# Peptides against a protein of PDB entry 5VJI, part 27

Target 1, 62 residues: chain A of PDB entry 5VJI
Amino acid sequence: NTLVVLHKSGLLEITLKTKELIRQNQATQAELDQLKEQTQMFIEATKSRAPQAWAKLQASLT

## One batch from the design tools (peptide; aimed at target 1 L6 S9)

Design b2_p28_8 (made by RFdiffusion4)
Pose (drawn by RFdiffusion4):
Formats: structure tokens, C-alpha cells, sequence
Structure b2_p28_8 (pose): chain A 56 residues (1-47, 54-62), chain P 28 residues (1-28)
């Protein structure tokens, strides 16, 4: 059974962990993209209504 | 080692069968 050989070889475990790591990495990429947008909005306002509206 | 033995067996397994086995595992 292919599942048996995947498990016994250790690659089933490694595959699952890699998948979860990929998921975690993608989640962090989304957080960063959002943080980049928020930061840019903040910096422009330091140079205002958009910031207030986005807060309220 | 036991893992190397099974890794050699796994190298002979077609990729499609590996993908199917993983899909079945994830569904369970």
C-alpha cells in the first residue's frame, strides 16, 4: 500500500509538516501585505481623512 | 535501515499513485 510505504519511509510525516508550514507561510504573507497597506496609509497621513475614516 | 528500504520501494511507485494515496489519507 502506497500509504504504508509513504508512512514507513518518513515522507508522510515530512509531507504533512511541509504542508502546514506552507499554510503558515501564506498566512504570514497575507498579514504582511495587510500591514504594508496600513503602514503606507499611516506614513502618508504624517505628511489624514482616509486615516480617520478607516479608523471609524 | 527500514526507512531506506521503504524509500527505495517508494521510488518505484508512480507519482499518480502517491498523490492518490495522500488524497485518500487526507479525506480520512
Amino acid sequence: NTLVVLHKSGLLEITLKTKELIRQNQATQAELDQLKEQTQMFIEATKWAKLQASLT
Amino acid sequence: TEQEFYLELLSEVPEEEIEQALTEYEEE

Design b2_p28_8_s1 (made by RFdiffusion4, then SolubleMPNN; from b2_p28_8, 11 letters changed)
Fold by OpenDDE base, seed 1:
Parts: C-alpha cells; structure tokens; sequence
Structure b2_p28_8_s1 (fold): chain B 62 residues (1-62), chain A 28 residues (1-28)
C-alpha cells in the first residue's frame, strides 16, 4: 500500500503538503492570469473611445 | 489542526495522485 509506505517513510505529510501547494499555486496562477487579462482590457479601454471596450472591462470585473 | 488539514487533503487526493506527487517531489 503506497499510503502506508509513505507514512512509514515520513514522506506522507510532505507529499500531501506538496500537492496542496501545487493546487494553491495553480489557483494563484489562475487568478494572476485573470488579472493579466483584466489589465489588458483596461489598457485597451484607455486607448479606445469605444464604449464596448469599457463594457468588456466592466463585464470582466463582475 | 494540522492533522485535520492533512486528512482533508488526503480525502481529496487519490492514491495515484499521491504517487505522482511523490515522484514530482523526489525528481524536482
């Protein structure tokens, strides 16, 4: 049993923590990517007088 | 508690994923 082996080796907690950190990292990366997208939309909106550009930005923030 | 946190993680991570995580950790 892999779980038993990991426990006995003392690596289970590290392994589980590592998986959690990976998950958190992925979540943070997703948020960062969203922020980057929102930033880009903001940049485009500031360069444009088109209402649709601002509408896109606003929609992304809701 | 910390134990509870690990148990929570364990409940969400299948054994195969644990094996994968171990591999990733050891080969980093």
Amino acid sequence: as target 1 above (62 residues)
Amino acid sequence: SEKDKYLEILSKVPEEEIKKALKEYLEK
Scores: peptide ipSAE 0.030, ipTM 0.549, DockQ to the pose 0.084
OpenDDE base, seeds 2, 3, 4, 5: peptide ipSAE 0.025, 0.030, 0.027, 0.025; ipTM 0.517, 0.523, 0.538, 0.519; seed 3 fails the geometry check

Design b2_p28_8_s2 (made by RFdiffusion4, then SolubleMPNN; from b2_p28_8, 13 letters changed)
Fold by OpenDDE base, seed 1:
Structure b2_p28_8_s2 (fold): chain B 62 residues (1-62), chain A 28 residues (1-28)
Amino acid sequence: as target 1 above (62 residues)
Amino acid sequence: SEKEKYLEILSKVPKKEIDKALEEYLKS
């Protein structure tokens, strides 16, 4: 069957590892994007000193 | 186990992508 052929060829391990790395990369990128957004909100909060800016930052951390 | 690891990873990979990889291998 397909699984056996892939396993014997070594392609299964490579394929699965590659796809998992892609998934992990995407997850890491999402976390990075979130951090970037939080950083921006932090910067805005420090600049404005407005309660709403801090509230927005607080909301992003929840 | 190694098998469990494969199954875990496999759950994240669409079957069609595996089949495509197989087809590419078999055609080469």
Scores: peptide ipSAE 0.035, ipTM 0.550, DockQ to the pose 0.135
OpenDDE base, seeds 2, 3, 4, 5: peptide ipSAE 0.028, 0.030, 0.028, 0.027; ipTM 0.524, 0.547, 0.551, 0.527

Design b2_p28_8_s3 (made by RFdiffusion4, then SolubleMPNN; from b2_p28_8, 12 letters changed)
Fold by OpenDDE base, seed 4:
Structure b2_p28_8_s3 (fold): chain B 62 residues (1-62), chain A 28 residues (1-28)
Amino acid sequence: as target 1 above (62 residues)
Amino acid sequence: SEKEKYLEILSKVPKEEIKEALKKYLES
């Protein structure tokens, strides 16, 4: 069957590895996006005298 | 060679069937 062909040809292993790499890439991208957001909060807090901005930043770091 | 073996195996299955199977694994 198709599964046997995929396994014997090595394509199954490649596919599973590719899937894992995609997952890792997505996780890394999410971490990067979070860091960017936290950086923006920090910038906004430094530009603002509003305690709420600092509180928001602090909450994001917990 | 191993490459030749793999190509021979793949030639026995319709390309679209293989593609669809791989697609399902990638999306799972």
Scores: peptide ipSAE 0.161, ipTM 0.647, DockQ to the pose 0.417
OpenDDE base, seeds 1, 2, 3, 5: peptide ipSAE 0.159, 0.157, 0.161, 0.158; ipTM 0.642, 0.640, 0.643, 0.642

Design b2_p28_8_s4 (made by RFdiffusion4, then SolubleMPNN; from b2_p28_8, 11 letters changed)
Fold by OpenDDE base, seed 1:
Structure b2_p28_8_s4 (fold): chain B 62 residues (1-62), chain A 28 residues (1-28)
Amino acid sequence: as target 1 above (62 residues)
Amino acid sequence: SEKDKYLELLSKVPKEEIEEALEEYLKS
């Protein structure tokens, strides 16, 4: 049985761990992307000094 | 060791069969 071989060889565990790491990586990447976006809005707000730019930034933080 | 035995067995299993087995296991 292939599944038995995978389990007892350790590959199944590696596969499951890898899947979990990928999931965690994706979550972290999403947070990073959000931070990047917020950073950009912050930069734009500081450059323009326009209330609407700050409002946009504030909205992104909610 | 027993693990080594299964590593040897693993090396002889076609890649496609390994993938199918993993997919079947992980689909649920």
Scores: peptide ipSAE 0.130, ipTM 0.752, DockQ to the pose 0.814
OpenDDE base, seeds 2, 3, 4, 5: peptide ipSAE 0.105, 0.118, 0.125, 0.108; ipTM 0.728, 0.740, 0.749, 0.733

## One batch from the design tools (peptide; aimed at target 1 Q40)

Design b2_p29_1 (made by RFdiffusion4; failed a check: too like the target's own chain)
Pose (drawn by RFdiffusion4):
Structure b2_p29_1 (pose): chain A 56 residues (1-47, 54-62), chain P 29 residues (1-29)
Amino acid sequence: NTLVVLHKSGLLEITLKTKELIRQNQATQAELDQLKEQTQMFIEATKWAKLQASLT
Amino acid sequence: MAEIEQLQAENEQLQAELEQLSAEIEQLS
């Protein structure tokens, strides 16, 4: 059984962990993309209505 | 902003490395 070989070889475990790591990394990428947008909006306002509206 | 851009580049590199590791695992299986 391919599943048995995959488990016994240790690759099943490694595959599952890699998948979860990929998921975690993607989630962090999304946070970063959002943080980048928020930071740019903040910096431009330091130079305003868009910031107020986005807060309220 | 520059710190966010650096974190993004590190995160993208880590993702490429994880995708490569997944492809190598598939080849071994």

Design b2_p29_1_s1 (made by RFdiffusion4, then SolubleMPNN; from b2_p29_1, 18 letters changed)
Fold by OpenDDE base, seed 4:
Parts: structure tokens; C-alpha cells; sequence
Structure b2_p29_1_s1 (fold): chain B 62 residues (1-62), chain A 29 residues (1-29)
């Protein structure tokens, strides 16, 4: 049985852990991307000094 | 930021575990 062989060899565990690692990495990247976006809005708000830019930033933080 | 740091640490742990398993698999091959 191929599945049994994969399990006993440890390859199945590696595969499953790799999938979990990818998932967690993607979640972390999503949060990082959100922070980057917020940073960009902050930069734009400081440059424009326009109330709408600050409002946009505030909305992103909520 | 704290959540990101925690996830980074978790990823490091997973990587270390995977590397160990790969090493074991290579010994069997």
C-alpha cells in the first residue's frame, strides 16, 4: 500500500507539515501586506495632509 | 506585529522539524 509506505517513510508527515507551513506563511504574509498597505496610507496622508487621506488611514486601522 | 513575530517563530520551528525529517529520510535512502 503506497499510503502506508509514505507514512512509514515519513514523507507523508513532511508533506502535511509542509502544507501547514505554507498556510501559516501565507497568513503571516497577508498580515505583513496589510501593514505595508497601512504604512503606504500613512505616508500618503503625511504628504497630502488632506483630511480624506487621514480618514482613509483611520478606516484601514479599524 | 506581535502576531507576525509569533507566526515567524512558529514557521522557524516547522522548518527545523521538516529539516530533521528530511535528514532522517535521506539516511534511509
Amino acid sequence: as target 1 above (62 residues)
Amino acid sequence: LEEIDEQIEKNKELIAELEKKLEELEKLA
Scores: peptide ipSAE 0.055, ipTM 0.574, DockQ to the pose 0.118
OpenDDE base, seeds 1, 2, 3, 5: peptide ipSAE 0.050, 0.028, 0.057, 0.053; ipTM 0.569, 0.463, 0.578, 0.577; seeds 1, 3 fail the geometry check

Design b2_p29_1_s2 (made by RFdiffusion4, then SolubleMPNN; from b2_p29_1, 17 letters changed)
Fold by OpenDDE base, seed 5:
Structure b2_p29_1_s2 (fold): chain B 62 residues (1-62), chain A 29 residues (1-29)
Amino acid sequence: as target 1 above (62 residues)
Amino acid sequence: LEEIDKQIAKNKELIAELEKKLEELEKLA
């Protein structure tokens, strides 16, 4: 049947790996967006001239 | 940023694997 042919040809594996790549890319983008948001919050906090704000900003970039 | 770099590296590895499998399929076609 078609499923057996797809499996034997390797196309099924390619499809599954592609889905995993998309998932990982989406996860990376979500982490980047979160980091941007956190960075902005800490930048605003630095306006208080508090050393703790700079330390947290630096920590967020790791 | 370190976690993002790790995921980028993993994505590159996955892309290379996909390209290898695509090449195998192209040889069969």
Scores: peptide ipSAE 0.056, ipTM 0.571, DockQ to the pose 0.091
OpenDDE base, seeds 1, 2, 3, 4: peptide ipSAE 0.030, 0.030, 0.048, 0.054; ipTM 0.476, 0.471, 0.551, 0.567; seed 3 fails the geometry check

Design b2_p29_1_s3 (made by RFdiffusion4, then SolubleMPNN; from b2_p29_1, 18 letters changed)
Fold by OpenDDE base, seed 1:
Structure b2_p29_1_s3 (fold): chain B 62 residues (1-62), chain A 29 residues (1-29)
Amino acid sequence: as target 1 above (62 residues)
Amino acid sequence: LEQIEQQIAKNKELIAELQKKLEELQKLA
């Protein structure tokens, strides 16, 4: 059947690996989005123009 | 933040590579 053909050709393995990498990418993107949101909140809080706050912000962006 | 962006970029590269291989195999099947 089709599944046997996909397995023997190696296409199934590549497909499954691709799906796993897509999943990992999505998870990483979610973490990035969360950090961006947290950064924005920090930026808003640091609009006091305090040099120390800006230094902490810069450090958090690495 | 830079580490997260780097990981995403690397993941995209790996996905593209595997998708290319998948496409080649589909042409042979």
Scores: peptide ipSAE 0.086, ipTM 0.623, DockQ to the pose 0.203
OpenDDE base, seeds 2, 3, 4, 5: peptide ipSAE 0.040, 0.080, 0.085, 0.083; ipTM 0.527, 0.620, 0.621, 0.618

Design b2_p29_1_s4 (made by RFdiffusion4, then SolubleMPNN; from b2_p29_1, 16 letters changed)
Fold by OpenDDE base, seed 5:
Structure b2_p29_1_s4 (fold): chain B 62 residues (1-62), chain A 29 residues (1-29)
Amino acid sequence: as target 1 above (62 residues)
Amino acid sequence: LKEIDEQIAKNKELIAELEEKLAELEKLA
């Protein structure tokens, strides 16, 4: 049947790997967005004179 | 940043695997 043909040709594997690639790309984008948010927090912290704000920022950086 | 770099590396690996499979299919055509 069609499914067997797709599996034997390798197209099914390509489809599954494509789905995984999309998932990983989405995860990377989420991490990038988090970095952007942290960057904004850093900018705001530079305007602050509160040591606790800097400590909080430092703790969030991993 | 480290986690992002690792994810980028994984994505590149997946892309390479996909391209290899596409090349195999192209040889059959």
Scores: peptide ipSAE 0.049, ipTM 0.569, DockQ to the pose 0.102
OpenDDE base, seeds 1, 2, 3, 4: peptide ipSAE 0.030, 0.029, 0.047, 0.046; ipTM 0.479, 0.462, 0.555, 0.558

Design b2_p29_2 (made by RFdiffusion4)
Pose (drawn by RFdiffusion4):
Structure b2_p29_2 (pose): chain A 56 residues (1-47, 54-62), chain P 29 residues (1-29)
Amino acid sequence: NTLVVLHKSGLLEITLKTKELIRQNQATQAELDQLKEQTQMFIEATKWAKLQASLT
Amino acid sequence: ETLLAQIETLQAQNETLQAQLETLLAQTE
């Protein structure tokens, strides 16, 4: 059984962990993209309505 | 501006790590 070989070889475990790490990394990429947008909006306002509206 | 530059660095690091994790997954499968 391919599942048995995959398990016994240790690659099943490694595959599952790699998948979860990929998921975590993607989630962090989304956070960063959102944080980048929020930061740019903040910096431009330091130079305003868009910031207020986005807060309210 | 410093925070934005830090965010851009983290994004590049994150993208590199993602490529590496995808390569590791392909090898393990």

Design b2_p29_2_s1 (made by RFdiffusion4, then SolubleMPNN; from b2_p29_2, 15 letters changed; failed a check: too like the target's own chain)
Amino acid sequence: SSLLEQIEELIRQNQATLAELEKKLAEAE

Design b2_p29_2_s2 (made by RFdiffusion4, then SolubleMPNN; from b2_p29_2, 16 letters changed; failed a check: too like the target's own chain)
Amino acid sequence: MQELQQIEQLIAQNQATLAELKEKLAEAE

Design b2_p29_2_s3 (made by RFdiffusion4, then SolubleMPNN; from b2_p29_2, 18 letters changed; failed a check: too like the target's own chain)
Amino acid sequence: SELLQQIEELIRQNQATLEELKKKLEEAE

Design b2_p29_2_s4 (made by RFdiffusion4, then SolubleMPNN; from b2_p29_2, 19 letters changed; failed a check: too like the target's own chain)
Amino acid sequence: EALLKEIDALIRQNQATLEELKKKLKEAE

Design b2_p29_3_s1 (made by RFdiffusion4, then SolubleMPNN; its pose is not in this set)
Fold by OpenDDE base, seed 4:
Order: C-alpha cells, then sequence, then structure tokens
Structure b2_p29_3_s1 (fold): chain B 62 residues (1-62), chain A 29 residues (1-29)
C-alpha cells in the first residue's frame, strides 16, 4: 500500500520531519513577534519617559 | 544599563525574580 511505499522510500520520514520543522518555525516566529512587540514597548518607554508608555510596558509583563 | 539588563532578564520564562524586580522598578518611576 501507499504507506509502505512511503516508508520504504524514506519519503515518510522526510514528510514528518518537514512538518515538524514547519511547526517549529511557526512557533519560533510567534515568539519572535512577541519579543519584537515587547522590545518596541521598552524602547518607546525609555525614549519618551512618559508614564503611559511605562504603563504599557508594565502591563505587557503582567 | 541596569534597566536594559532587568528587561532582558524579565523576558526569561523561568525568572520570576527578574520579572518582579522590573515591575517594582517601573512602579517606582
Amino acid sequence: as target 1 above (62 residues)
Amino acid sequence: EALLQMFFASLQPNNPEAKAALEAFLKAL
């Protein structure tokens, strides 16, 4: 059957590995996006020194 | 800068002490 052929050819392993890499990439990208947002809030707080900017940063941490 | 180091430390998921320190610092501003 198809599954046996995929397994014996090594294509199944490659497929599963690829799916896992895609998942990891998506997870890492989400973490990176969050970090970028947090970093931007930090930068804005330090630049403006405005209470509301620090409040936004603080809220992001809680 | 201490503030920057506190910020980076607070980003670590298993560092609640650093997070608390940063929050305390922000409250003191």
Scores: peptide ipSAE 0.125, ipTM 0.673, DockQ to the pose 0.051
OpenDDE base, seeds 1, 2, 3, 5: peptide ipSAE 0.123, 0.121, 0.118, 0.120; ipTM 0.665, 0.671, 0.654, 0.664

Design b2_p29_3_s2 (made by RFdiffusion4, then SolubleMPNN; its pose is not in this set)
Fold by OpenDDE base, seed 2:
Structure b2_p29_3_s2 (fold): chain B 62 residues (1-62), chain A 29 residues (1-29)
Amino acid sequence: as target 1 above (62 residues)
Amino acid sequence: EELLQMFFAALEPNNPDAKAALQAYLAAL
């Protein structure tokens, strides 16, 4: 049984952990990208007196 | 989730292509 062999060798744990770490890395990267986008919207809002720029920023923070 | 399906398909009992399937899974990670 391949699954049993993988489990007994420890390779299954490593493989599943690797997959999870990749997923977590992707999630962290998405959060970072969101923060960067929010920062850009903040910069644009501070440059403008247009209410829609501030509204756009506010919407992104909810 | 396609990656998990690839992995578990490789681990099905009596899969004659288990090694190749596992290698493909690892390459796709």
Scores: peptide ipSAE 0.056, ipTM 0.602, DockQ to the pose 0.018
OpenDDE base, seeds 1, 3, 4, 5: peptide ipSAE 0.054, 0.048, 0.054, 0.055; ipTM 0.591, 0.565, 0.582, 0.594

Design b2_p29_3_s3 (made by RFdiffusion4, then SolubleMPNN; its pose is not in this set)
Fold by OpenDDE base, seed 1:
Structure b2_p29_3_s3 (fold): chain B 62 residues (1-62), chain A 29 residues (1-29)
Amino acid sequence: as target 1 above (62 residues)
Amino acid sequence: VEQLQMFFAALQPNNPEAKAALERALAEQ
């Protein structure tokens, strides 16, 4: 059984863990990019008295 | 396919039940 051999060798664990790490890295990067954008909108909103900047920030948090 | 899914689930954090299920499935082979 190929699965049993891969499990016993540790290769299956490494492969699946690597796959999961790639997935998590992609998810974390997306969250980081979103946070960066939200941070920029927050900075712009705090610098501005325009209600549009606050509305844009509010929309990004939903 | 099911065994691979169980293996992947067992690699997830805080999933001791999935790990135990995988170990049982491997022991039965």
Scores: peptide ipSAE 0.078, ipTM 0.585, DockQ to the pose 0.017
OpenDDE base, seeds 2, 3, 4, 5: peptide ipSAE 0.029, 0.056, 0.030, 0.054; ipTM 0.574, 0.619, 0.567, 0.617

Design b2_p29_3_s4 (made by RFdiffusion4, then SolubleMPNN; its pose is not in this set)
Fold by OpenDDE base, seed 2:
Structure b2_p29_3_s4 (fold): chain B 62 residues (1-62), chain A 29 residues (1-29)
Amino acid sequence: as target 1 above (62 residues)
Amino acid sequence: EELLQLFFAALEPNNPEAKAALEALLAAL
């Protein structure tokens, strides 16, 4: 059947690996975006020293 | 900077000590 053909050709392994890489990439991107936001909050807190900015930073770490 | 070091340390998933220290510092400001 088609699945056996895909397996023997190696395409199934490539497909599954690609899907996993996409998943990992998406997870890494989400972590990167979170870090960017946390960094921005840190920058704003240190620049303004406003209580609101510190509160936002603190909340992001909980 | 110590504050920056604490910030990055607090981002580590297995460093609750640094996280608590940073939170305490922020709360004291």
Scores: peptide ipSAE 0.105, ipTM 0.623, DockQ to the pose 0.051
OpenDDE base, seeds 1, 3, 4, 5: peptide ipSAE 0.100, 0.103, 0.104, 0.101; ipTM 0.618, 0.619, 0.623, 0.618

Design b2_p29_4_s1 (made by RFdiffusion4, then SolubleMPNN; its pose is not in this set)
Fold by OpenDDE base, seed 1:
Structure b2_p29_4_s1 (fold): chain B 62 residues (1-62), chain A 29 residues (1-29)
Amino acid sequence: as target 1 above (62 residues)
Amino acid sequence: DAELQRELQELQQQLQESLAKLQAELAAL
């Protein structure tokens, strides 16, 4: 049985772990992209001194 | 990132062990 072979060989575990790592990588990438955007908004807020830039930053952090 | 790299290294090790098991099973056929 192919499923039994996959289980005994550890390939099933590897497949499941790989799927989880892909999911985690996607989540981490999304968090990184969000942090980059927040950093850019912070830089813009510090440069402009405009209340709307600080409001935009605040909205991104909430 | 360091955690992901560690998990990838663990996955690579598991893959090598899995391949060894498959080869042993094929040899037993």
Scores: peptide ipSAE 0.099, ipTM 0.640, DockQ to the pose 0.012
OpenDDE base, seeds 2, 3, 4, 5: peptide ipSAE 0.020, 0.094, 0.093, 0.094; ipTM 0.434, 0.636, 0.633, 0.634

Design b2_p29_4_s2 (made by RFdiffusion4, then SolubleMPNN; failed a check: too like the target's own chain; its pose is not in this set)
Amino acid sequence: MEALQKELAELQAQLDAALAKLAAEQASL

Design b2_p29_4_s3 (made by RFdiffusion4, then SolubleMPNN; its pose is not in this set)
Fold by OpenDDE base, seed 1:
Structure b2_p29_4_s3 (fold): chain B 62 residues (1-62), chain A 29 residues (1-29)
Amino acid sequence: as target 1 above (62 residues)
Amino acid sequence: SAALQKELAELQKQLEEALAKLKERQAAL
């Protein structure tokens, strides 16, 4: 059957590994996007004397 | 069949290339 052929060809392992890498890549990208946002808030807070900018940054780090 | 084997070989190649690209992106992050 198709599953046996897929397994014996090695494609099942590659497919499952690809799915896992996609999941990990998505998680890492989300963390990176969060870090980028936090970095931007940090830059804005350092450029601003407004307490609100620091409060926004602090809230993002919780 | 030989046709199915060829198709599976091509699919395997494409998946391996996709894996390589994902690893590269992961390493660059």
Scores: peptide ipSAE 0.102, ipTM 0.609, DockQ to the pose 0.019
OpenDDE base, seeds 2, 3, 4, 5: peptide ipSAE 0.101, 0.101, 0.079, 0.078; ipTM 0.603, 0.605, 0.601, 0.604; seed 5 fails the geometry check

Design b2_p29_4_s4 (made by RFdiffusion4, then SolubleMPNN; failed a check: too like the target's own chain; its pose is not in this set)
Amino acid sequence: SKALQAEKAELQKQLAEALAKLEAELAAK

Design b2_p29_5 (made by RFdiffusion4)
Pose (drawn by RFdiffusion4):
Structure b2_p29_5 (pose): chain A 56 residues (1-47, 54-62), chain P 29 residues (1-29)
Amino acid sequence: NTLVVLHKSGLLEITLKTKELIRQNQATQAELDQLKEQTQMFIEATKWAKLQASLT
Amino acid sequence: ETQALLEELQAALETNQASLEELQALLEQ
């Protein structure tokens, strides 16, 4: 059984962990993209209504 | 499949590293 070989070879475990790590990394990429947008909005306002509206 | 997942994970980590560097540059303004 291919599932048995995959398990016994150690690659089933490694595959599952890699998948979860890929998911975690993608989640962090989304957080960064969002933080980049928020930071750019903040910096431009330091130079305003858009910031207030986005807060309220 | 495990090899392809590891290559994908490497590329994804490189993308996050670039995004952190861009965010650091913004926070330094």

Design b2_p29_5_s1 (made by RFdiffusion4, then SolubleMPNN; from b2_p29_5, 20 letters changed; failed a check: too like the target's own chain)
Amino acid sequence: ELEKLKELLRQNQATNAELQQELEQLQSL

Design b2_p29_5_s2 (made by RFdiffusion4, then SolubleMPNN; from b2_p29_5, 22 letters changed; failed a check: too like the target's own chain)
Amino acid sequence: ELLKTKELLRQNQATNAELQQLLEQLQAL

Design b2_p29_5_s3 (made by RFdiffusion4, then SolubleMPNN; from b2_p29_5, 19 letters changed; failed a check: too like the target's own chain)
Amino acid sequence: ELLKLKELLRQNQATNAEKKQELEQLLAL

Design b2_p29_5_s4 (made by RFdiffusion4, then SolubleMPNN; from b2_p29_5, 20 letters changed; failed a check: too like the target's own chain)
Amino acid sequence: ELLKLKELLRQNQATNAELQQELAQLQAL

Design b2_p29_6 (made by RFdiffusion4)
Pose (drawn by RFdiffusion4):
Structure b2_p29_6 (pose): chain A 56 residues (1-47, 54-62), chain P 29 residues (1-29)
Amino acid sequence: NTLVVLHKSGLLEITLKTKELIRQNQATQAELDQLKEQTQMFIEATKWAKLQASLT
Amino acid sequence: ELEEDLELLEEQLEENEEKLEELEALLEQ
């Protein structure tokens, strides 16, 4: 059984962990993209209504 | 499939690193 070989070879475990790590990395990427947008909005306002509206 | 998943993970980690450097540059403005 291919599942048995995959398990006994250690690659099943490694595959699952790699998948979760890929999921975690993608989630962080999304947080970063969002943080980049928020930071840019903040910096432009330091130079205002868009910031107030986005807060309220 | 595992090899492809590791190459994808590497690329995504490099993209996240780049994005953190860009965010740091923005905060230093």

Design b2_p29_6_s1 (made by RFdiffusion4, then SolubleMPNN; from b2_p29_6, 16 letters changed; failed a check: too like the target's own chain)
Amino acid sequence: ELLELKELLRQNQATNAELRQELEQLQAQ

Design b2_p29_6_s2 (made by RFdiffusion4, then SolubleMPNN; from b2_p29_6, 18 letters changed; failed a check: too like the target's own chain)
Amino acid sequence: ELLKLKELLRQNQATNAELRQLLEQLQAQ

Design b2_p29_6_s3 (made by RFdiffusion4, then SolubleMPNN; from b2_p29_6, 18 letters changed; failed a check: too like the target's own chain)
Amino acid sequence: ELLKLKELLRQNQATNAELRQELEKLQAL

Design b2_p29_6_s4 (made by RFdiffusion4, then SolubleMPNN; from b2_p29_6, 18 letters changed; failed a check: too like the target's own chain)
Amino acid sequence: ELLKLKELLRQNQATNAELRQELEQLQSL

Design b2_p29_7 (made by RFdiffusion4; failed a check: too like the target's own chain)
Pose (drawn by RFdiffusion4):
Structure b2_p29_7 (pose): chain A 56 residues (1-47, 54-62), chain P 29 residues (1-29)
Amino acid sequence: NTLVVLHKSGLLEITLKTKELIRQNQATQAELDQLKEQTQMFIEATKWAKLQASLT
Amino acid sequence: QNQALQAELDQEKERFQAAVEAVLEKAEA
């Protein structure tokens, strides 16, 4: 059984962990993209309504 | 890749915090 070989070879475990790591990395990429947008909005306002509206 | 993403996240949080402080200072002016 291919599932048995995959398990006994240690690659099943590694595959699952890699998948979860990929998921975690993608989640962090999304947090970053959002944080980049928020930061840019904050910096432009330091130079205002958009910031207030986005807060309220 | 995960460590690179965490380093980028820390840097971006620092920029965001500095920008929040500058916005509060402007609001108090």

Design b2_p29_8 (made by RFdiffusion4; failed a check: too like the target's own chain)
Pose (drawn by RFdiffusion4):
Structure b2_p29_8 (pose): chain A 56 residues (1-47, 54-62), chain P 29 residues (1-29)
Amino acid sequence: NTLVVLHKSGLLEITLKTKELIRQNQATQAELDQLKEQTQMFIEATKWAKLQASLT
Amino acid sequence: LAEIEQLQAENQQTQAELEQLLADNEALV
């Protein structure tokens, strides 16, 4: 059984962990993209209505 | 903003390395 070989070779475990790490990394990428947008909006306002509206 | 851009580059690189590790594991199976 391919599943048995995958398990006994240790690759099943490694595959599952890699998948979860990929998921975690993608989630962090999304947080960063959002944080980049928010930061750019904040910096431009330091130079305003868009900031107020986005807060309210 | 510069720190965010650096974190984004590092995160993208980690993602490419994780995808390659997963492809190598599949090839071994």

Design b2_p29_8_s1 (made by RFdiffusion4, then SolubleMPNN; from b2_p29_8, 17 letters changed; failed a check: too like the target's own chain)
Amino acid sequence: LEEIDKLIAKNKELIAELKKKLEELEAQA

Design b2_p29_8_s2 (made by RFdiffusion4, then SolubleMPNN; from b2_p29_8, 19 letters changed)
Fold by OpenDDE base, seed 3:
Structure b2_p29_8_s2 (fold): chain B 62 residues (1-62), chain A 29 residues (1-29)
Amino acid sequence: as target 1 above (62 residues)
Amino acid sequence: LEDIEEQIAKNKELIAELQKKLEELEKQA
């Protein structure tokens, strides 16, 4: 059947590996974006004398 | 942070290589 042909040709393995790498890339990018956001909140908290900025940062770390 | 960025770059490269192989196999079909 078609699935057996795809498996024997190596195409199935390539497809599945590609999908997994895309997933990993997306997860890594999401973590990067979160760190960037947290960094920005930290910068704003250090620049501000308002306690609200620190409260916002603390909330993001929980 | 730099490690994360490096991982993303490596993943993009690997994806591109696999996609190229996929296209070659599709041409043979």
Scores: peptide ipSAE 0.065, ipTM 0.586, DockQ to the pose 0.292
OpenDDE base, seeds 1, 2, 4, 5: peptide ipSAE 0.071, 0.030, 0.063, 0.031; ipTM 0.590, 0.469, 0.596, 0.471; seed 1 fails the geometry check

Design b2_p29_8_s3 (made by RFdiffusion4, then SolubleMPNN; from b2_p29_8, 19 letters changed)
Fold by OpenDDE base, seed 5:
Structure b2_p29_8_s3 (fold): chain B 62 residues (1-62), chain A 29 residues (1-29)
Amino acid sequence: as target 1 above (62 residues)
Amino acid sequence: LKEIDEQIAKNKELIAELKKELEELEKKA
């Protein structure tokens, strides 16, 4: 049974953890991309010199 | 940014666990 061999060798656990790491990194990258987009929108809004725009930008960086 | 920092910390922990498991596997090889 190849599954039993993989489990006992530890390779199965490594594979599963690697897949989880890839998933988490992808999720983090997606959040970064969204934050970059939001930041750009708020930066453009700051050109209006409205204090509310600065507040929103600050909130987006939390 | 706080959520991203937390995710980065978790990813670093996972990487450390992977390295530990790889090291143990290398000892058996």
Scores: peptide ipSAE 0.101, ipTM 0.643, DockQ to the pose 0.092
OpenDDE base, seeds 1, 2, 3, 4: peptide ipSAE 0.095, 0.100, 0.097, 0.099; ipTM 0.644, 0.641, 0.640, 0.641

